# Ledger of designs, part 204: peptides against a protein of PDB entry 5HOI

Target 1, 351 residues: chain A of PDB entry 5HOI
Amino acid sequence: FRYMPFSPAGTPFGFTDRRYLTMNEVGYVSTVKNSEQYSITVSFFDVGRFREYHFEDLFGYDLCFLNEKGTLFGQSKTGQIQYRPHDSIHSNWTKIIPLQAGERITSVAATPVRVIVGTSLGYFRSFNQFGVPFAVEKTSPIVALTAQNYRVFSVHYSQFHGLSYSLSELGTSSKRYYKRECPLPMSLPNINSDMKKDANLDYYNFNPMGIKSLFFSSYGDPCIFGSDNTLLLLSKWRSPEESKWLPILDSNMEIWKMSGGKETTDIHVWPLALAYDTLNCILVKGKHIWPEFPLPLPSEMEIRMPVFVKSKLLEENKAILNKKNEIGADTEAEEGEEDKEIQIPVSMAAE

## One batch from the design tools (peptide; made by RFdiffusion4, then SolubleMPNN)

Design b1_p21_4_s3 (from b1_p21_4, 10 letters changed)
Fold by OpenDDE base, seed 3:
Structure b1_p21_4_s3 (fold): chain B 351 residues (1-351), chain A 21 residues (1-21)
Amino acid sequence: as target 1 above (351 residues)
Amino acid sequence: SAREERRRRFAERVQELLAQP
């Protein structure tokens, strides 16, 4: 096993000179090889809110995280990180993360208020949005990071224990754990069955954990999308004893249903974000499981919301509606369809 | 509903991709 740099929904170069460093609901970051240099472009889905920008990369950034305020870049081997605000009001900053011999930055994350760096030796480094350090913690080896506001979802790997996860809040004075290195029930890529196709081997070499993306939902729940194309959501994470991973979407099965039961082995879901009851994703046609260039328009894939999440949403929507009615706004209540239990796909019940 | 319309659009996009070579 080799620790590889991970970025949410990042793509390999494959046989091309270009790849996506990262993509999410905000936009997508691409890099193009120009001889000994790279040209990076930061593009946005909301072109009215944001302006696309580009710059020359002399360092070969292989890590990226995009948020609504800026883009964090990292170089896995040198330890260099750069934060670039999308606005011209705030300055770019660069920092070198001290790395031990053979240590690599494996993942980076940034919110409008925090920057996080994770390493192959399990160093977890936290900073503010200006690159001022808060703390260094030693954890199990970090393979993936995402963050929303003050919350961090980290994925760890041990050769003995497999995948684990942590969920933490990075306050001003202290780190709080909601979950600390708990088992992550995600299937690893199966080398023997899936690698009969050269395209799967190329992706495995790029991302040996098979984590296509990880993000927080619009409700602040940790989500992970693995090589099995199942979207897992961490439910009830505020209650340590009640917390569970929910398979809220089998994307292969939903594509198969939407096809009318046709062969869909060449149609792939590439995850961006979970917004309410929809997975924002790129639908990809072809041999490669990742989007090529140009990037297709995002699609909205409906999830089967768990009954408890639907009930909570109905309560929150009723509370919002009641507040709007107190303000004198006539909003027609769309009657939400009945709480159908998530039928676990037969494919997931047989493993 | 807005949900049915999203499902319809997604199904149409899957059919479009199935029709591509």
Scores: peptide ipSAE 0.559, ipTM 0.945, DockQ to the pose 0.641
Fold by OpenDDE base, seed 2:
Structure b1_p21_4_s3 (fold): chain B 351 residues (1-351), chain A 21 residues (1-21)
Amino acid sequence: as target 1 above (351 residues)
Amino acid sequence: SAREERRRRFAERVQELLAQP
C-alpha cells in the first residue's frame, strides 16, 4: 500500500498529458503537462455566475478542492498550498505546510470559512480562508477529506483496522467531534478480481482506496462513493448511537434498469455531488471508469429514498421556496434551519 | 413531473451512450 494524493472525483493522467485535478457541482479543474510545467484551468458549470480562468503551475499541484468562492491547490511532496479566489477582488495566498521526512499531504479541503490539510502521518491542520492557522491535531493517517461550511468529513486508514471516518465541526474556539475514527463499512478494491482489466490497474495505482469521491449532501450529510459504485450516506450522525451508513444508490443497478436490462459493463458513473434526492454525475462510456476530455455534460440519477423521506423533502423544498418569497426583508434568520435531521427509514433494502 | 422529466433525460442519455460504438 502507498499513500496517494486524493482529490474529490480527480482522474489519473493514464496515457495522456492531461487530467482532472477535481470536479464537483460547481465545476472542474484540469491540468495539462507542458514539459516540466503544468497549465491549470478552473472551469464552471454555471458560466453565467463564474468566469473560467487559467494559470501556469510551476509546482506541479496534485491536490485540489473547488468551492463556490475559490480553489485550493496542494503539492503532496513539498507541502505547498495555494488558495485562489474566483473573484479577482480577493488576493491569492500561498503557504508551506511543514512535513516530516516521508510525510505527504494526502488530501486538502476548503470552504468559504475553513481550509483543512490532512497528511499520511495523520496530522490534521486547520486554517481560516486567509490561511491563518487554528490548530494541529494528530489522528490516524488521513486518506481523504471533504468539508462544508464548518463541518469536516475525514477518512482514515490503518493497515490493521482498515478504513475509519471522522465527522467534526471547526468552530472559532474549539473542534467538536460528532464521530471520531469510527469504522467505515466501505469495500476496498479487490486486486484479484478488478485488476483483470488494465484500465483498473492504472486507476488503482492512482487511488488504491477506490474512493471516487466524498462530499456533503445538500442536507449536510456525509457521502462517500467507492469502487463498488455504491453511494453511502451517513444518516443520524447527530445521534451517536443511532448513526448508520445507508446504501442509497447502487449506480450499476440503476444504469442496468435504465438501459432496459441490457449489458452496461462499459458505462460508468463518475460522482460529482448529492443534491436533495439526485446524484449529480458524469456518465462515462469506454474502458476507463473516469471521464476524459472534453468533459461530458452532467447527468442526474435518482437515489433510493423511502417514499416517506421524499414527502418530507418536498415539504421542506416548498417551505424554502415560500421563505425565499417572504425574504424581501431581514438577513438574520439563516442559522437555525440547518439542524433538521432527515430520518431515513431502514426499509430501503426491499427494492 | 420534474422528477419524471429528470428520469426520462437520464434514460435517454443511457440509450445514447449504448448506441455509441
Scores: peptide ipSAE 0.560, ipTM 0.948, DockQ to the pose 0.562
Fold by OpenDDE base, seed 1:
Structure b1_p21_4_s3 (fold): chain B 351 residues (1-351), chain A 21 residues (1-21)
Amino acid sequence: as target 1 above (351 residues)
Amino acid sequence: SAREERRRRFAERVQELLAQP
């Protein structure tokens, strides 16, 4: 096993000169080999909100994270990172992450307020959006990162313990853990069964963990999509003892159902994001499990789990809050109450 | 419903991909 640079929904080059460095609900970042250089393009799904831009990459960035405010790039071997705001008002910044001998940056993440760098030795480095460092923490080896606002979902790998995960909040003064290096019940790629297809071997060499993507849902729940094409969601993460991974979508089974029970072995789901009750994804036809060029339009897969209950409970709680405000009850709604985990009544989880 | 319409569009897209060589 070797630690490889991971980016959410990143694709291998395969036999081509181009690949996607990352993609999500905001857009997609592509890189093209030009001799010893690379040309990077940052493209967006909402062309009315954002302008596509490109630049020459002299460093060979192999790590990327896209958000609504900018793009973070990283070079796994040199330790160079670059943040590029989408808006020209804000300056680009570059930094070199100090790496030990044999250490690699394995993943990077960026929100509008935080930049995170994870390494093969388990160094977790946090910065603000301007590249000002907060802290360096030593964890188990990091293999994947994602972040939303101040929250970070990290995946770790140990040869002895397999996959673990952490969920943390990066405040201004301190890091809070909701989960710290807890077991991650995700299936690893099966080398013996899956490697019968050359395309699977190429993908395994690119991404040996089989993590196609990880993200936070629109409700702030950590999500991971593995090589088994199952979407896992971390439920009840605010309650450490009640927290569990839920298999909310078997994408292969849903494709099979939507086909009318036909063979769908050449139709693949490439995950982008979870918005409410829908997985935003690219449907891919062909031998490769990843999208090629040009990128197809995103598709929406419905999840069957009662995320409808969470949206309805959120609307009901908002309606209750609005009614309380109309009744003139001087209950200081501490701004902290909006982040209370909505308890789904046990009766609604059984239907 | 909006949900039924999303499901319909998704099913149509799967059928389009199945019809591709």
Scores: peptide ipSAE 0.560, ipTM 0.947, DockQ to the pose 0.546
Fold by OpenDDE base, seed 5:
Structure b1_p21_4_s3 (fold): chain B 351 residues (1-351), chain A 21 residues (1-21)
Amino acid sequence: as target 1 above (351 residues)
Amino acid sequence: SAREERRRRFAERVQELLAQP
């Protein structure tokens, strides 16, 4: 097994000189080989809110994370990281992460308030948005990271134990765990069945875990999209005893239904984000399971929450509404914005 | 509804891609 640099929805070069370093609901970051250098472009879906920009990359950044405030870049071998705000108010900053012999940065994540670096030896490094370090923790080997606000979803790999995950919150003084190296029930790519096509082998060599993307939903739930094209959502993560992974979308089955039952073996879903009840994604036609250039416009796939989850979330929302009605006006307890339980969109209640 | 319109647009995009060689 080889640890490879992971970025959410990143694509391989394949037989081309260009690839996507990352993409999500905000935009997409591309890199083009130019002799021994790279040209990086940061593009946005909301062209009215953000201006596309580019720069020359002399380091060969192979890690990227895009958010609404900036882009984090990393070089897996050298340990160099760079944060570039989208606005001109804040300056770019660069740091070198100290790496041991053979250690690689395997994933990076950035929010408006935190920067996270994970390594092949399981070093978890946290920083503020200005690159000031908070802590270094030793975990199981990190293979993927995503973050939203102060929360971090990390995926770990052990040759003996397979995939695990952690969900943590990076406060100012300490790291809190909601989940710590719990089993992740995601299927790994099957080399013998899936690698019959050369295009699948190229993708496996780029991403041996088959994690196409991982993100937080608009409700703050950890999501992962594996090689099986199933979207998994971590439900009830605030309750350690009730927390479970939900298969909320089989994307192959949904494409098949929308086709009218035609063969859809050459149509692929490339995940970007989960917003409310919709998976934002790129629909890809062809041999490669990833988008090529130019990037197609995003599509919205409706998720199907299992009926038993929908009923529970409706009961929970009713219980929250009833509690808000029973608690009279006087307890302005600053219940911080953190504990907003998942409101099911009314649109999901009607099916 | 907005949901029905999203589902319609998605189905149309899948049919468009199926019609491509």
Scores: peptide ipSAE 0.558, ipTM 0.946, DockQ to the pose 0.567

Design b1_p21_4_s4 (from b1_p21_4, 11 letters changed)
Fold by OpenDDE base, seed 5:
Structure b1_p21_4_s4 (fold): chain B 351 residues (1-351), chain A 21 residues (1-21)
Amino acid sequence: as target 1 above (351 residues)
Amino acid sequence: SRREEIRRRFAERVQELLAQP
């Protein structure tokens, strides 16, 4: 086993000189190897909102995280990180993360307000969007990170304990844990069954955890998409005793159904994001489970979970709040109520 | 419905991919 640099929905080079460093709902970052240099392109799905840009990479960035405000790059071996805003108003910044002998940056994440760096020794480093450090924490070895606003979803690996996860909030003065190194019920890639195809070996060497991507849903729920092509969502994470992982989509089963029960072993889902009740993804045809070039247009897959009930309950609660406001009841909405997890009635959660 | 339209588009895209060599 080797700790490899992880980026959400990143692809290997394979037999090519190009790969995707990362992709999500905002866009995709590609790198092309030109002798000893790399050319990086940051592309967007909403071409009206964002302008594509490129630059020469002299460092060989192997880590990337894309958000709506900028792109974070990292070099796993040297510890160099760079943040590049998409706008020309904010300046780029570069920092070197101090690494011990044999330590690697394994994952990076960035939001409009936080930058997070995780390492193979379990150093969790937090910064603001300007690269000002907040804290360094020692955790179990970090293999993947994602973040939304102030929240961080981290995946950890131990040879003795397997996969674990943490969910934390990075305030200005303190880190709060909702979950701290709890068991992650995700299957690791099965070396013996899947490695009969060279394409699976190449992907395993690139990503030995088989985590294709991880993200927060539009509702702020942690999501992970593993090698089994099942989308897992962490439900009820605000309630420590009620929190559970929900298999909200078996993507292989859905493709099989949509084919009319045909063989679909050459059709693959590549996950981007979860928006409401739909998985945004790339459908890939071929021997490789990852998208090649050019990138196909994104597709939407319906999820089978009562997340549709959560949206209805959110709309109903907004409609109730709006009706209360029309009736002139000055209910001081305590600023803390927007972050309350809406309890789904058991009757509606079973549909 | 919106969900039926999403499901239809996804099914069409899967059939397009199945028809490709």
Scores: peptide ipSAE 0.609, ipTM 0.957, DockQ to the pose 0.527
Fold by OpenDDE base, seed 3:
Structure b1_p21_4_s4 (fold): chain B 351 residues (1-351), chain A 21 residues (1-21)
Amino acid sequence: as target 1 above (351 residues)
Amino acid sequence: SRREEIRRRFAERVQELLAQP
């Protein structure tokens, strides 16, 4: 096993000189090999809101995270990171992360307010958007990171315990854990069955964990999309005893249904983001499970809450409505926006 | 509904991909 640099929905080079460093709902970052240099392009789906830009990369950035305000780049071996705002108002900044012998940056994440760096030795480093450090924490080896606002979803790997996850909030003064190195019930890639095809071996060498992407939903729930093409959502994460992973989409099964039961082994879902009740994704046809160039237009897949979760959510929503009707109008308790249980939309509960 | 339209577009896109070589 080798710790490989991970970026959300990043693609391998394969037999080409180009790949996607990352992609999500905001856009996609591509890199092209040009001799000993790389040319990086940051592209956006909303061309009216953002202007595409490019630059020459002399460092060979192999880590990337894109958000609505900027792009974070990292070099896994050298420890160099660069943040590039999309606007010209804010300056680019570069920093070197100190790495021990054999240590690698394995993942980076950035929000408009935080920068996070995770390493193969389990160093978790937090910064503000200007690269000012907050803290260094030692965890289990980090293999993937994503972040939304102040929240961080981290995936860890142990040779003895397999995959675990943490969910934390990076305040100004302290880090809060909602979940700390809890078991992640995601299947690892099956080397013996899946590697009969050379394309699967190339992807496994690029991403041994088989994590195609991880993100926060539009509601702020941690999501992960593994090699089994199942979208997992972490439900009830504010309540440690009630927290559970929900398989909210089997993408292979949904493609199979929409085909009319035809063979669909050459049609692949590449996940971007979960927006409300839809997975934003790229549909890919071919031998490679990842999108090539040019990037196809995104597609939307309907998520289906498991029937048992749907019935419980209908009962919970009915109980909340009944409680609101029994508690007269006057107790608008200012329970801070942080503790509001995410109401799953009635549209997800109705079908 | 919006969901029916999303499902329709997804089904159409899957059929388009199935028709490609």
Scores: peptide ipSAE 0.610, ipTM 0.956, DockQ to the pose 0.553
Fold by OpenDDE base, seed 1:
Structure b1_p21_4_s4 (fold): chain B 351 residues (1-351), chain A 21 residues (1-21)
Amino acid sequence: as target 1 above (351 residues)
Amino acid sequence: SRREEIRRRFAERVQELLAQP
C-alpha cells in the first residue's frame, strides 16, 4: 500500500499528458504536462457565473480542491499549497507545509472560510481562507478530505483497522468532533477481482483506496462514493448514537435498470455532488472508469433515499386518520393501534 | 414531475451511450 495524493473526482493521466486534478458541481480543474511544467485550467459548469482561467504550474500540483470562491492546489511531496480566488479582488497566496521525512500531503480541502491539509502521517492542519494557521492535530493517517463551510469530513487509513472517518467542525477557537475516527463501512478495491482489466490497475495505482469522490450533500451530510459505485450518506450524524451510513444509490444497478437489463460494463458513473435528491455525475463510456477529454455534460441520477421519514409517514397516517374521522366512520378506534408498525404503502415498498 | 423528467433524461442519456460504438 502507498499513500497517494487524493483529490475529489480526480483522474489519472493514463496514457495521456492531461488529467483532471478535481471536479465537482462548481467545475473541473485540468492539468496538461508541458515538458517539466504543467498548464492548469480551472473551468466552470456555470460559464455565466464564473470565468475560466489558466496558469503555468512550475511546481507540479497533484492535489486540488475547487469551491465557489477559489481553488486550492497542493504538491504532495514538497508541501507547497496555493490558494487562487476565482475573483481578481483577492490575492493568491502560497505556503509551504512542513513535512517530515517520507511524509506526504495526501489531501487538501478548502471552503470560503477554511483551508485544510491532511498528511500520510495523520497531521491535520487547519487555516483560514487567507492561509493563517489555526491548529495542527495528530490523527490517524489521512487519505481523503472534503469540507463544507466550517465542517470537515476526513477519511483515515490504518493497516490494522482499515478505513475510518471523522466529522469535525472548525470554529474560530476550537475544533468540535461529531465523529472521531469511527469505522467507515466502505469496501476497499479488491485487486484480485477488479484488476482483471489493465485500466482498473492503472486507476488503483492512482487511487488505492478506490474513493472516487467524497463531498457534503446540499443538506450538509457527508457522502462518499467508493470503488463499488455505491453512494453512502452519513445520516443522523448530529446524534452520535443514531448515526448510520445509508447506501442511497447503487449506480451500477441504476444504469443496468435504465439500459433495460443490457450489459453496461463499459458505462460508468463518475460522481460530482449530491444536490437534494439527485446525484450530479458524469456518465462515462469506455475502457476507463473516469472521464476523458473533453468532459461530457453532467447528468443527474435520482437517489432513492430509503428515508422512511417516519415523520412523513406518521404525518400522512395522521392525515389519513383525520380524514377517516371527518368522514364520520364510527370505526371504534381500538386503543391498541398506536404501536402498529406503520404499514408502508405498497407504492412506497415497490419504489 | 421533476423526478420523472430527471429519470427520463438519465434513461435517454444511457440509451445514447449504449448506441455509441
Scores: peptide ipSAE 0.610, ipTM 0.956, DockQ to the pose 0.565
Fold by OpenDDE base, seed 2:
Structure b1_p21_4_s4 (fold): chain B 351 residues (1-351), chain A 21 residues (1-21)
Amino acid sequence: as target 1 above (351 residues)
Amino acid sequence: SRREEIRRRFAERVQELLAQP
């Protein structure tokens, strides 16, 4: 096993000079190899809200995280990171993460308020959006990160214990754990069965964990999409004893149904984000399980939320509405953006 | 409904891909 740099929905080069560093609901970041340098392009799905931009990369960035405010880049071997705001108002910044001998940055994440760096030795480094450091924590080896606002979902790997996960909140004064290195019930890639196809071996060498992506849902639930093409959602994570992983989509089964029961072994789902009750994804046809160039238009797949998750979302929305009604109009309490109103989609309310 | 329209568009896109070589 080798620790590889992970970015959400990142693709390998394969036999080409170009790949996607990352992609999500905001857009996609591509890199093209030009001799000893790279050309990076940051593209957006909402072309009315954002302008595409490019730059020359002399460092060979192999880590990326895209959000609505900027793009974080990282170089796994050198420890260099760069944050590039999408606007021209805020300045770019760079930092070197100190790495030990043989240590690699394995994943990076960025929100409008936090930057997170995880390493192959399990160093978890937190920063604000301007690159000011908060803390360094030692955990089990980190293989993947994602973040939303102040929350971080981390995946860890041990040769003895397999995959684990943590869910934490990075406040101003301290880190809170909702979950700390709990078992992650995700299937690893099966080398013996799946590696009979050369295209699967190339992908395994790029991503040995088979984690195609991880993200937070629009409701703030941790999601992971593995090599088995099943979307897992962490339900009830605020209640330590009630927390469970829910298989909310078998994407192979859903494609098979929508085909009318035809063979669909050459049609693949590439996950972008979970927006309410739909998986935003790229549908890929061909030998490679990842999107090539040009990027196809995103598709939406309906998920099957368990009734108990829907009921909890309804209760949380009622509790938020009741709190807003009890806080009379007079106190401009800047209660932080933590409790973003879980707007239940009209589609989920109608069932 | 919105969900029926999402399912329809997804099914159409799967059929388009199945018709490609």
Scores: peptide ipSAE 0.610, ipTM 0.956, DockQ to the pose 0.529

